# Peptides against a protein of PDB entry 3B8E, part 21

Target 1, 230 residues: chain A of PDB entry 3B8E
Amino acid sequence: PFLIFIIANIPLPLGTVTILCIDLGTDMVPAISLAYEQAESDIMKRQPRNPKTDKLVNEQLISMAYGQIGMIQALGGFFTYFVILAENGFLPIHLLGLRVNWDDRWINDVEDSYGQQWTYEQRKIVEFTCHTPFFVTIVVVQWADLVICKTRRNSVFQQGMKNKILIFGLFEETALAAFLSYCPGMGVALRMYPLKPTWWFCAFPYSLLIFVYDEVRKLIIRRRPGGWVE

## One batch from the design tools (peptide; aimed at target 1 F168 A175 A178 F179)

Design b2_p15_1_s1 (made by RFdiffusion4, then SolubleMPNN; from b2_p15_1, 11 letters changed)
Fold by OpenDDE base, seed 4:
Structure b2_p15_1_s1 (fold): chain B 230 residues (1-230), chain A 15 residues (1-15)
Amino acid sequence: as target 1 above (230 residues)
Amino acid sequence: RVEEILQELLELLSS
C-alpha cells in the first residue's frame, strides 16, 4: 500500500500506525502458523528423497504463494479504498497525482471528480475514513489466508495444533480490528474513524478470490508438480 | 536471489 501511495501519488490509503498494526498484529499470526506448519510437515514428512532440492522447491512455492496472496490482499485493500473515495466523489483516475495537493494544508479548494471543492479538513476526514475500512479489509482477507494455511495438503493430516493456531489467529485479528475500529479515541489517536458494518463485506469477494486462487494452485500442483517450481 | 528480491518487493507492495 505504501509503495503504491508513493508511486501513484494518491492520498494515503493506510496510515503508518495502521500498517504497523497489520505487520505486527495480523501478519505475525500467519507467520507463526507457517512456522508451525513447516515444523509439523518436517515431522510428518519421511526424509525427502532429495532434501535440499525438495526444501528449496517448497520454500520457493511457499514464498510465491505468499507473495501472490499478499498482492491479492493489497488489491482488496485498494479496492475498498477506491470505493470509499469514489463514494465521496473522488474517482480512481482523479486520485492519481493528487497527493501533493491533498496533503497541502493551504489548499482548500481541491476539486473532486464532480467539481466539488474540498477543504483540507474535509479531505483528511475522508482519508481517515479510508484507513479503517482498508485495515478491516486486510484483516478479513487474512482470515482467508489463515484458513488456507489450514487447508494446505500437508496440514490436512495434522489438523489439531493448526486448528488451535488458526482459531487464535482469527480471534486475535478480529479483536484487533474491532478494537481499532470501534474503540473511542481511535479516530484521534490513530486517525481511524469508526467503520460502518457494511464495509466488512467489501473484503469478502477478495477472500473468495484467495480461496479460489489457492484451490486452483493446489490443483495445478497436484497435476503438475514440476511446473510451478520455476 | 531474484525470487527473494521479488518476494520482498511483493511483500512490500502488499504492505
Scores: peptide ipSAE 0.007, ipTM 0.255, DockQ to the pose 0.023
OpenDDE base, seeds 1, 2, 3, 5: peptide ipSAE 0.006, 0.000, 0.006, 0.000; ipTM 0.290, 0.294, 0.327, 0.338

Design b2_p15_1_s2 (made by RFdiffusion4, then SolubleMPNN; from b2_p15_1, 10 letters changed)
Fold by OpenDDE base, seed 1:
Structure b2_p15_1_s2 (fold): chain B 230 residues (1-230), chain A 15 residues (1-15)
Amino acid sequence: as target 1 above (230 residues)
Amino acid sequence: KVEEILKALKELFEK
């Protein structure tokens, strides 16, 4: 998110504090929960043919898969960001290069795509209005990630949600998202303004996309053991 | 109190 902010010179889609909340708050408990997940029967029983090379290949493939998932997460967040800004009059093309003027406190007549002028305060409200939905989008997408990360080869439907710690992680990240979205003062404290409940659903297509992606990946792995997708 | 803590954290991490 921050890289695109730099490259495209768009208004900041996700604040540093929000990123830290994701990294420290949202990811930590889930990551721990995955360590306590029930072992996948086929992974734990399967000895690598070559412990050195097969492990490296597997780690690389897993890293690629998670990299792809991470990119889908980012795309989901940016989609939400662009939707919010578009609803407020800023089309995606207009946002390109706008950052300098956007962040300038002395410019109070920044025009949107429809010729409406925005004061600095108004712009910052809209910017901070994007932070919360972006965060929530990441959380909702992470629901899918956490569920799919339980297994390498088995479908979620086969493994089920048996880990109480994982369920707690899902609850924790959701509670954190709700807290950051609806607790008074979060706009000042974290630059996260209250979220309309409808924005929770904006992430669902991407969560579903990740879920489908991983299920397809796992299906391919099951049908073609030792393939490049593993 | 939570807001203050979060604000302080924000200030810390924005540096």
Scores: peptide ipSAE 0.000, ipTM 0.277, DockQ to the pose 0.036
OpenDDE base, seeds 2, 3, 4, 5: peptide ipSAE 0.000, 0.000, 0.007, 0.000; ipTM 0.229, 0.292, 0.299, 0.281; seed 4 fails the geometry check

Design b2_p15_1_s3 (made by RFdiffusion4, then SolubleMPNN; from b2_p15_1, 12 letters changed)
Fold by OpenDDE base, seed 5:
Structure b2_p15_1_s3 (fold): chain B 230 residues (1-230), chain A 15 residues (1-15)
Amino acid sequence: as target 1 above (230 residues)
Amino acid sequence: RVEEILRKLQELLEE
């Protein structure tokens, strides 16, 4: 998010506080839950790897997969960001290069795409209104990310959802996201303004995309063992 | 430590 913020000079899509809430709050319990996941049913059927030639984990493929998932997460967040700003009169094209004027407290006549002038306070309200939905979008996408991490090769449908700690993690991160989004005073304390409940659904296509992507990847691995995708 | 970081960040955001 910050790289695009710097390169495109757009208003800040995700605040530092929200990033910390993701890293320290919503991602911690889910990550711990993976340690309690049951082994895949087919693990005992796999041949031993040659310790001299075969890597225990294909680091390149894993790094690529996680990199791609991270990109999909970012795209989901930015989609939500652009939709909110567009609904408030700022079309995506108009946001390019707007950051400097947007962040200047002495400029109170920044024009939107329709010629409406926005004060500094009004601009910051709409900016902070974007931070919460971006955060929630990441949480919703993290549901899919956590679920796909349950297995390396088997489908999630084969593995099932038996890990109670993982289920607890999903509820915990969701409850935390709701608390941070709707608790009175969060707008002042964390600059996380309340979110319309409808914005929770904006991330669902991206969550589904991640899930489908990983299931297809795993399907390819199962059908073509020893391929470049494994 | 987290509370301290959050407090510092809040202070930075208020400036």
Scores: peptide ipSAE 0.008, ipTM 0.402, DockQ to the pose 0.034
OpenDDE base, seeds 1, 2, 3, 4: peptide ipSAE 0.000, 0.000, 0.000, 0.000; ipTM 0.206, 0.218, 0.237, 0.324

Design b2_p15_1_s4 (made by RFdiffusion4, then SolubleMPNN; from b2_p15_1, 11 letters changed)
Fold by OpenDDE base, seed 3:
Order: structure tokens, then sequence, then C-alpha cells
Structure b2_p15_1_s4 (fold): chain B 230 residues (1-230), chain A 15 residues (1-15)
């Protein structure tokens, strides 16, 4: 998310603390899940048929799956960000390169896509209004990952422990999202203004998109084992 | 190959 902020030179979509929470949460839960799967495989005394190749393939497949999901999560967050700014008069095209003027305290007449002038304070309110929905969108998209993991028919039993750790991680992220969204003072401390309940629902289409994407991916893998999608 | 591209993109977005 921070790279897109730098490259596109758009207003900051997500606070640094929330970015750190997402990065730590999103990276730690998969890592723990992998560590437990490895530990569970070792406990089951199933010697990997080929310890070098099977570990490498499984790590690559998991890294790839989480990589794809992480990209879709980021896209979902950015979409929510662009929707909020568009509703406030800033179309996505207009946001490109706007950061310099947006962050300038002395410019109080930044025009939106409709020619309305925005003061520095008004712009910062809109910016901080985007932070919470962006974070919540990521959390709601992560719920879809849980559903996807549960629908994997062939590995559901092996995924049982993974699912518990994933559920715990998502619970922590959801609790964190609720805390950051609704705890008094978070708007001042973290620049995350309280979330309107409607923004929770804005993330559901992305969760559905991820669900459909993974089901289609699974269907392709089943129909073409060893195909280009691997 | 698509997986490698997606991994590279993910690394780019994480950084």
Amino acid sequence: as target 1 above (230 residues)
Amino acid sequence: KVEEILEKLQKLFEE
C-alpha cells in the first residue's frame, strides 16, 4: 500500500500504524500456519515422500496462494479508498499526482474533480476518513480466505489446525479493526475516524470476488493438473 | 510463471 502511495503520489490511503498491523497480521498468521502444518506433519511420522521437493513445493504453493490473496486484498482496500474519495468529489484520475498539493498546509483551494475547493483541514478529514474503511476492507476480505480454506475438500482434515490458527488470527485482526474503528481517541491518535456501518458492507463484494476467484482457480487446477496455472 | 510474477508483485506491494 505504501509503495502505491509513493508511486502514484496520491493522498495517504492508510496510516503507518495500521499498515504495520496488517503486515504483521497478514504475514504472521500464514507463517504460524505453515509452522504448525510442518509440526503436525512431523508428529504424524509421515516421512515426506521426498523431503526436499515436497517441502519446497508446499512452501511455494502456499506462498503463491497467500501472495495472490494479498494482492486482491490490497486491490480491495484501494478500491474502497477510491470509492470514498470519489464520493467526496475526488475521482481516481484526479488523485494522481495530487499528494504534493494535498499535503501542503498553505494551499487551501485544492480543487476536486467538480471544481469545488477544499481547505487543508477538509482534505485531511477526508484522508483520515479513508484509513478506517481501508483497514476494515482488508479484514473483511481476510474472512473470505477462511471460507476458501474451509472449502478445500481434499485437505480439510490437514487444514483443521491451520483453520484454527487462521480463525484466531482473523479474530485478532477483527478485534483490532473494531478497536481502531470505535475506540474513543483513535481519530486523534491514529488518524482513523469512526467507521460508518455502511463501509463494512462495501467490502463484501471483494470477499465474494476472492471466493469466486479461488473456486475458479480450484476448478482449473482440478481440470488441468499440471497446467499453466501452477 | 504466473505464480512467480505474482510473488514478485506481492513482494513489491509488501515493501
Scores: peptide ipSAE 0.000, ipTM 0.254, DockQ to the pose 0.022
OpenDDE base, seeds 1, 2, 4, 5: peptide ipSAE 0.005, 0.000, 0.000, 0.000; ipTM 0.261, 0.258, 0.256, 0.308; seeds 1, 2, 4 fail the geometry check

Design b2_p15_2 (made by RFdiffusion4)
Pose (drawn by RFdiffusion4):
Structure b2_p15_2 (pose): chain A 230 residues (1-230), chain P 15 residues (1-15)
Amino acid sequence: as target 1 above (230 residues)
Amino acid sequence: VVVAVVIFVALVVLF
């Protein structure tokens, strides 16, 4: 959101105060719950891990996330940001450009008249809007994320999805999102109510992508002992 | 479970 905000100088898809809602807020409970997760095999049947090699935060870890599911999770939220506007004057292939505030009215685009009070608006189909969606879009995928980061070898089937806390940590998250996107007024610090009708589901198309993917490879992993590139 | 149901109902009402 901040990166592409510079390359193609488009409108800020995600705010800073808006980022401190994934960390010390929403993703919180989910990850804590990840811990309550149980065994995945008879571990008391393997030499002790050699602290010289198999680190905790391996770098393959980074690949399988910081550059793989952080992306298909990237596109999903970097999509909803678009159709959060298209239904207001979004430039499907336009917009790429600054948007002053002292401008107050004077300019708009794609058949419109945006600015002052609609400048609080020209930055409201984004502020109290686009951001907040690019937010719920996050959580949206954090589901398939939280359900895939529950094994590194077994399918959600071969390992029943019964991590009481986590399952009941999901609503525990999703709810915080909505109870926060429709907060009777806590929209001053955060943003405004994203139209329940669609503004949510739009990110859900991608979550199904995440899931099946890591779900597949795991088979390639199992169907292949010392699985090749994967 | 109860808590989740409550949360779910609360969301349904909200929506």

Design b2_p15_2_s1 (made by RFdiffusion4, then SolubleMPNN; from b2_p15_2, 12 letters changed)
Fold by OpenDDE base, seed 1:
Structure b2_p15_2_s1 (fold): chain B 230 residues (1-230), chain A 15 residues (1-15)
Amino acid sequence: as target 1 above (230 residues)
Amino acid sequence: EERVKKILEELKELL
């Protein structure tokens, strides 16, 4: 989000506080829950990693985490962001380069795509209105991420959802997201304004996409062991 | 709420 904010010079799609809420709030319990996941049925058939030659974090893992899944997450967040801004009169093309004027407190006549003038306060309200749905979008996508991280090779349908701590993590992150989104005062405290419940559904296609993508990846790995996809 | 708000404002100042 922040890289696109700089490169495209668009209004801030996700605030620093909301990022911290993701990293420290919604991701922590889910990540810990993976330590309690049942071992894959074939784990004892795999050779141990050679600590001298095999990196724990390899290019494939980086490509998967940042280059594939992370990009889908970012696309989901930006989709939600652009939809919200478009509903408020700011089409995606109009957002390019707008940040400088957007963030200027002395400019109270920033025009939207329809020629409506927006005061600084109104612009900040709509910006902060984007932060919460973007955050929620990330949380909804993280459901898929957490589920796909249960296994490296086996399908989630083969592994099942027996990890009660992981299930608890999904509820916890969702409850936390709901709390941060709807609790009175969060708009002032975190600049997280309440979102319409419909915004939760904006992330679902991307969550499903991640899930399907990983299941297809795992299917390929199972059919072609030792392939470049592994 | 006010305490949470204050803590969050302090956190915002640190960021």
Scores: peptide ipSAE 0.000, ipTM 0.313, DockQ to the pose 0.033
OpenDDE base, seeds 2, 3, 4, 5: peptide ipSAE 0.000, 0.000, 0.000, 0.000; ipTM 0.281, 0.293, 0.266, 0.315

Design b2_p15_2_s2 (made by RFdiffusion4, then SolubleMPNN; from b2_p15_2, 13 letters changed)
Fold by OpenDDE base, seed 5:
Structure b2_p15_2_s2 (fold): chain B 230 residues (1-230), chain A 15 residues (1-15)
Amino acid sequence: as target 1 above (230 residues)
Amino acid sequence: DEEVEELLKKLKELL
């Protein structure tokens, strides 16, 4: 999010406080829950790691975890952001380069895509209105991320959802997201304004995309062991 | 407090 904010000079899609809530609030319990996951059924059929050729963290794992999945996650957040701004009169093309004028408190006549003028206060309300749905989008996508991290090779359907601590983590992060989104005073304290419940559904296609992508990847690994996708 | 109330009113209009 922050890199696109700088490169495209768009209004800030996700605040620093919201990022902190992701890192400290929603990611911690799910990450701990993975330590309690059951071993994959095929673990004893795998060859031992060759310490001369195989790294504990290889380029493929890094590419998958931080590259591909992270990009899909970011796309989901930005989709939600652009939809909200478009509903408020700011089409995506009009946002390019708008940041400088958007953040200037002395400019009270910034025009939207339809020629409506927006005061600084109105613009900031719309900006902060985007933060909460972006955050919620990340949480909904994280459901898929957590589920796919249960296994490296087996399908989630083969492994099942037996880890009670992981299930608790999913509910905890969702409850925290709901609390931050709807608790009175969060708009003032965290700049997280309440969102319409319909915004939760904007992330579902991206969550599904991640899940399908990983299941296809794992299917390829099972069919072609030692391929470039492993 | 007045600024917060005004912002909340504007927010209710935009949501």
Scores: peptide ipSAE 0.006, ipTM 0.391, DockQ to the pose 0.072
OpenDDE base, seeds 1, 2, 3, 4: peptide ipSAE 0.000, 0.000, 0.000, 0.005; ipTM 0.362, 0.294, 0.324, 0.276

Design b2_p15_2_s3 (made by RFdiffusion4, then SolubleMPNN; from b2_p15_2, 12 letters changed)
Fold by OpenDDE base, seed 1:
Structure b2_p15_2_s3 (fold): chain B 230 residues (1-230), chain A 15 residues (1-15)
Amino acid sequence: as target 1 above (230 residues)
Amino acid sequence: EERVKEIQKLLEELL
């Protein structure tokens, strides 16, 4: 998000505080929960990693995590961001290069795509109104990420949802997201303004996309062991 | 403007 903010010179889609809430709040318990996941049924049939030749983190894993899944997450967040700004009169094309004027507190007549003038305060309200839904979008996408991380090869349907700690993690991150989104004073404390409940659904297609993508990937791996997709 | 007012109202309820 921050890279696109710089490159496209758009209003800030996700604040630093919201990023910290993701990294320290919503990701921690889910990540720990994976330590309690049941081993895949075939784990003992796999060759052990050669510690001299095989990296724990390979280019394929980096490509999957950052290049594929992370890109889908970012797209989900930006989709939500653009929808909210468009709903408030700022079409995506109008946002390009707008940041300089957007962040200038002395400019109180920034026009939207429909010729409406926005004060600095109004612009900051709509910006911070984007931060929370972007954050929630990431959390909803993380549901899929957590679920797909349960296994490397087996389908989630084969593995099942027996890990109660993972289920607790999903609940915790969701509850935390709801708390941060709707608790009074969060707008002042964290610049996280409330969102309409409908904004939670903006992430669902991307969460589903990640899930389907990974299930297809795993299906390919199962059908073609040792392929480049592994 | 109506949307901004709605957001402002929501903020006022939470502040």
Scores: peptide ipSAE 0.020, ipTM 0.624, DockQ to the pose 0.033
OpenDDE base, seeds 2, 3, 4, 5: peptide ipSAE 0.016, 0.012, 0.016, 0.017; ipTM 0.537, 0.427, 0.497, 0.524

Design b2_p15_2_s4 (made by RFdiffusion4, then SolubleMPNN; from b2_p15_2, 12 letters changed)
Fold by OpenDDE base, seed 5:
Structure b2_p15_2_s4 (fold): chain B 230 residues (1-230), chain A 15 residues (1-15)
Amino acid sequence: as target 1 above (230 residues)
Amino acid sequence: EKKVEEIKKKLEELL
């Protein structure tokens, strides 16, 4: 989010407070839950790692975590951001380079794509209205990310959803996201304005995309062991 | 659809 914010000079899509809520709130319990996951059925058929050639963190793992899944997650958040701003009169093309004027409190006549002028206060309300849906989009995508992390090779359908702690983590992060999104006073305290319930569904295609992508990847690994996808 | 009136209402609630 911040890289695109800087490069494209767009209004801030995700606030620092919302990022902290992700990192400290929604991600911790799910991450801990993975320690309680059952071993894959084929784990004893795998050769032990060669400590001289095999790194714990390899290029494939980095590419998967940051390059692929992270990009899909970011795209989901930005999609939600652009839709909300478009509904409020700011088309994506008009947002390019707008940050400087957007963040200036002394400019009260920033025009949208339809010639409507926006005060600083109005612009900030719209910006903060984007933060909550972006955050919720991240949480919904994290459901898929957590589920795919259960296994390296086996399908989630083969492994199943037997880890009760993981299930609890999914409910906990969702409940926390709902609390932060809808609790009175969060708009003032955290700059998280209430979200229309429909925005929760905007992330589902991206969550599904991650899930399908990983299942296809795992299928390829099972059919072609030792390939570049592993 | 522009949500100008909703934004105005939110602004009034914050002030």
Scores: peptide ipSAE 0.017, ipTM 0.566, DockQ to the pose 0.027
OpenDDE base, seeds 1, 2, 3, 4: peptide ipSAE 0.015, 0.017, 0.016, 0.015; ipTM 0.474, 0.514, 0.527, 0.487

Design b2_p15_3 (made by RFdiffusion4)
Pose (drawn by RFdiffusion4):
Structure b2_p15_3 (pose): chain A 230 residues (1-230), chain P 15 residues (1-15)
Amino acid sequence: as target 1 above (230 residues)
Amino acid sequence: VVPVVIFVALVVLFL
């Protein structure tokens, strides 16, 4: 959101105060719950891990996330940001450009008249909007995320999805999102109510991508002992 | 109970 905000100088898809809603806020309970996760095999049948090699935060870890599911999770939220506008004057292939505030009216685009009070608006189909969606979009995929980061070898099936806390940590998250996107007013610090009709589901298309993917590979992993590149 | 309540609350909210 901040990166592409510079390369193609488009409108800020995600705010800073808006980021401190994934960390010390929403993703919180989910990860804590990840811990209550149980065994995945008879571990008391394997030499002790050699602290010289198999680190905790491996770098394959980074690959399988920071550059793989952080992306297909990236596109999903970097999509909803578009159709959050298209239904307001989004430039499907346009927009790419600054958007002053002392401008106050004077300019708009794609058949419109945006500015003053609609500049609180020219930055409100984004502020109290686009951001907040690019938010629920996050959580949206954090589901398939939270359900894939529950094993590194077994399918959600071969390992029943019964992490009581986590399952009941999901609503515990999703709810915080909505109870926060329709907060009777806590929209001052955060953003405004994203139209329940669609503004939510739009990110859900991608979550299904995440899931099946890591779900597949794991088979490639199992159907292949010392699985190749994966 | 709590998750059910939260679920119902969300359903109501989204309707």

Design b2_p15_3_s1 (made by RFdiffusion4, then SolubleMPNN; from b2_p15_3, 12 letters changed)
Fold by OpenDDE base, seed 4:
Structure b2_p15_3_s1 (fold): chain B 230 residues (1-230), chain A 15 residues (1-15)
Amino acid sequence: as target 1 above (230 residues)
Amino acid sequence: DKVLEILKKLQELLA
């Protein structure tokens, strides 16, 4: 998100505080919960990892985490961001290069895509209105990410949802997201303005996409062991 | 109220 903010010079899609809330708040407990996941049913039938050649974190894992799943997450967040700004009069094409004028507190006549002028205060309200839904979008996408991380090869339907700590993590991150989004004073304290409940559903297609994508990937791995998708 | 105060202080530090 921050890289696109710099490269495209768009208004800040996700604030620093919201990023910290994701990295330290919503993602921590779910990530720890994976340490308590039961082994896959076929794990003892697999050959042991060669500790001399097989890295714990390899290029394939990085590609999967950052290049595939992370990209889908980013797309989900940016989709929410662009929808909100479009609903407020700023079409995606108009946002390109707008950052400099957007962040200038002395410019009070920034025009939207329809010629309406926006004061600095108004622009910051709509920006901070984007931060919370973007944050929530990431949390909702993290549900799917956490679930798919339960297994490397087996389907989630084969593995099941027996990890109670993981289930707790899903509820915890959701409760924390709701708290940060709706608790009185969060708009002042964290610049996280409350969002309409409907915005929680904006991320669902992307969560589903991640889930389906990973299940298809795992299916391919099971049918074609040693393939490039493993 | 105490949580809000802590969060405000955090905002000031992160601003």
Scores: peptide ipSAE 0.019, ipTM 0.551, DockQ to the pose 0.037
OpenDDE base, seeds 1, 2, 3, 5: peptide ipSAE 0.016, 0.012, 0.018, 0.014; ipTM 0.490, 0.400, 0.496, 0.467

Design b2_p15_3_s2 (made by RFdiffusion4, then SolubleMPNN; from b2_p15_3, 12 letters changed)
Fold by OpenDDE base, seed 2:
Structure b2_p15_3_s2 (fold): chain B 230 residues (1-230), chain A 15 residues (1-15)
Amino acid sequence: as target 1 above (230 residues)
Amino acid sequence: DRVEEILKKLKELLA
């Protein structure tokens, strides 16, 4: 998000405080919970890795985690961001290069895509309104990401949801997201303005996409062991 | 008319 903010010179989609809430708040307990996941049923049937050639964290895993899943997460967040701004008169194309004028408190006549002028205060309200839905979108997508990380090969349907700590982590991150989104004073303290509950559902297609993608990937791995998809 | 529509949507978004 921050890279696109710089490159495209768009209004800030996700605040620094919100990023810290993701890294330190919502992601910590779920990540720890993965250490308590039950072993896959086929783990004892796998050949031992070659310690000279097989890395614990290989390029394929990094590419999948950061290049694919991370991209889908970012796309989900930006989708929500662009929808909110479009509903408020700012179409995506119009946002390109707008940041300089957007952030200037002395410019009170920034035009939207329909020629309506926006004061600095009005623009900042819309910007801060985007922070919360973007954050919530990331959390919702993280549900799928956490679930798919339970196993390397087995389907989630085969593995099941038996890890109570992981389940607790899902509830904890969701509760924290709800708290940060709806608790009075969060707009002043964290620049996270309240959002309609319907915005939580904007991320669901992306969560489903991640889930389906990973289940298909794992299905391919099970049918073709030793493939590059593993 | 457009301003009123935008303000309405904004209020709905913040509600």
Scores: peptide ipSAE 0.010, ipTM 0.312, DockQ to the pose 0.139
OpenDDE base, seeds 1, 3, 4, 5: peptide ipSAE 0.000, 0.006, 0.000, 0.000; ipTM 0.211, 0.287, 0.251, 0.284; seed 1 fails the geometry check

Design b2_p15_3_s3 (made by RFdiffusion4, then SolubleMPNN; from b2_p15_3, 12 letters changed)
Fold by OpenDDE base, seed 2:
Structure b2_p15_3_s3 (fold): chain B 230 residues (1-230), chain A 15 residues (1-15)
Amino acid sequence: as target 1 above (230 residues)
Amino acid sequence: SRVEEILKLLKELLE
């Protein structure tokens, strides 16, 4: 989010404090929970063909897969961001290069895509309105990510949801997201204004995309053991 | 209220 903010010079989609909340609040417990996930019997029984090369290849493939998932998460967040701004009159193309004027408190006549002028205060309200949905979108997409990460080769339907720690992590991050979204004072404290309940569902297509992607990947791995998809 | 104060402090540190 921050890189796109700099490169595209768009209004800030996600605040630094919110990013910190993701890293320390929403990601910590789930990440720890994954360490306690039940071992896949097929992975634990499988001997590497070449202990030196196969380990490196597997680590690279895992890194690429998580990189792709991270990109989908970011896309989901930005999708939510652009939808909110578009609903408020700012189309994505109009946001390019707008940051300089957007952040200038002395400019109170910034025009949206339809010629409506926005004061500094109005713009900041819209900006802060984007922070919470962006954050929640990341959390919702993380649901799918955490679920798929519990297994490397087995389908979620085959392995099931048996890890109580992982389930607890999912509830914890969701509860934190709800707290940050609806607790009074979060708009002042974290620049996270209250979230309309409908925005929780904005990320679902991306969560589904990640889920389908991983299930297809795992299906290919099961059908072609030792392939590049692993 | 205390949580808000802590979060405000964090905000100030990260600005």
Scores: peptide ipSAE 0.011, ipTM 0.303, DockQ to the pose 0.037
OpenDDE base, seeds 1, 3, 4, 5: peptide ipSAE 0.006, 0.011, 0.005, 0.000; ipTM 0.304, 0.303, 0.320, 0.297; seed 1 fails the geometry check

Design b2_p15_3_s4 (made by RFdiffusion4, then SolubleMPNN; from b2_p15_3, 12 letters changed)
Fold by OpenDDE base, seed 3:
Structure b2_p15_3_s4 (fold): chain B 230 residues (1-230), chain A 15 residues (1-15)
Amino acid sequence: as target 1 above (230 residues)
Amino acid sequence: DRVEKILKELEELLS
């Protein structure tokens, strides 16, 4: 989120404290849960790992985690961000380069895409209104991300959802997201204003996209073992 | 107010 904030000079889409809550709160338990995932059904059919040639974490895994899936997550968050700002009169094209004036407390007449003037306080309210939905979007996308990370080759439908710890992780991150979104005082403490329940569904297309993408990838791997997609 | 100040400072450090 911050890279786009800096490069495009747009209003801040997600606060640093909120990101910290993601990193420390929503991500740890789900990540640990993967250590307790049931072995893939074909694991014993694979050749033992060659420690001289095979790495536990390879470039392909890194590329998938931080490149492809990470980009889809970011797109989901920014989609939510742009929708909220557009609903408040700021079209995406108008946000480019607006940060300097947006963050200047002495400018109280920043115009939106429709010529409406916004005070500094009003702008900050809109900015903080974006934080919660962006955060929730990330959590919803993380559901799919966690599920697809259960296996490297087998479909989720083949592997099943037998890991109770993973299910607990999904519950925990969702509960935390709900707490941060709706608990009184979070608007002041974390700059996360209350979220309309409808915004929880905004990320669902992206979660579905990630799920479909990974299932297709795994299908290709199963059909072409040892391919470049593995 | 104190919590807000700490959070703002934290945000500035992490920015």
Scores: peptide ipSAE 0.012, ipTM 0.334, DockQ to the pose 0.026
OpenDDE base, seeds 1, 2, 4, 5: peptide ipSAE 0.000, 0.006, 0.007, 0.006; ipTM 0.257, 0.311, 0.344, 0.335; seed 2 fails the geometry check

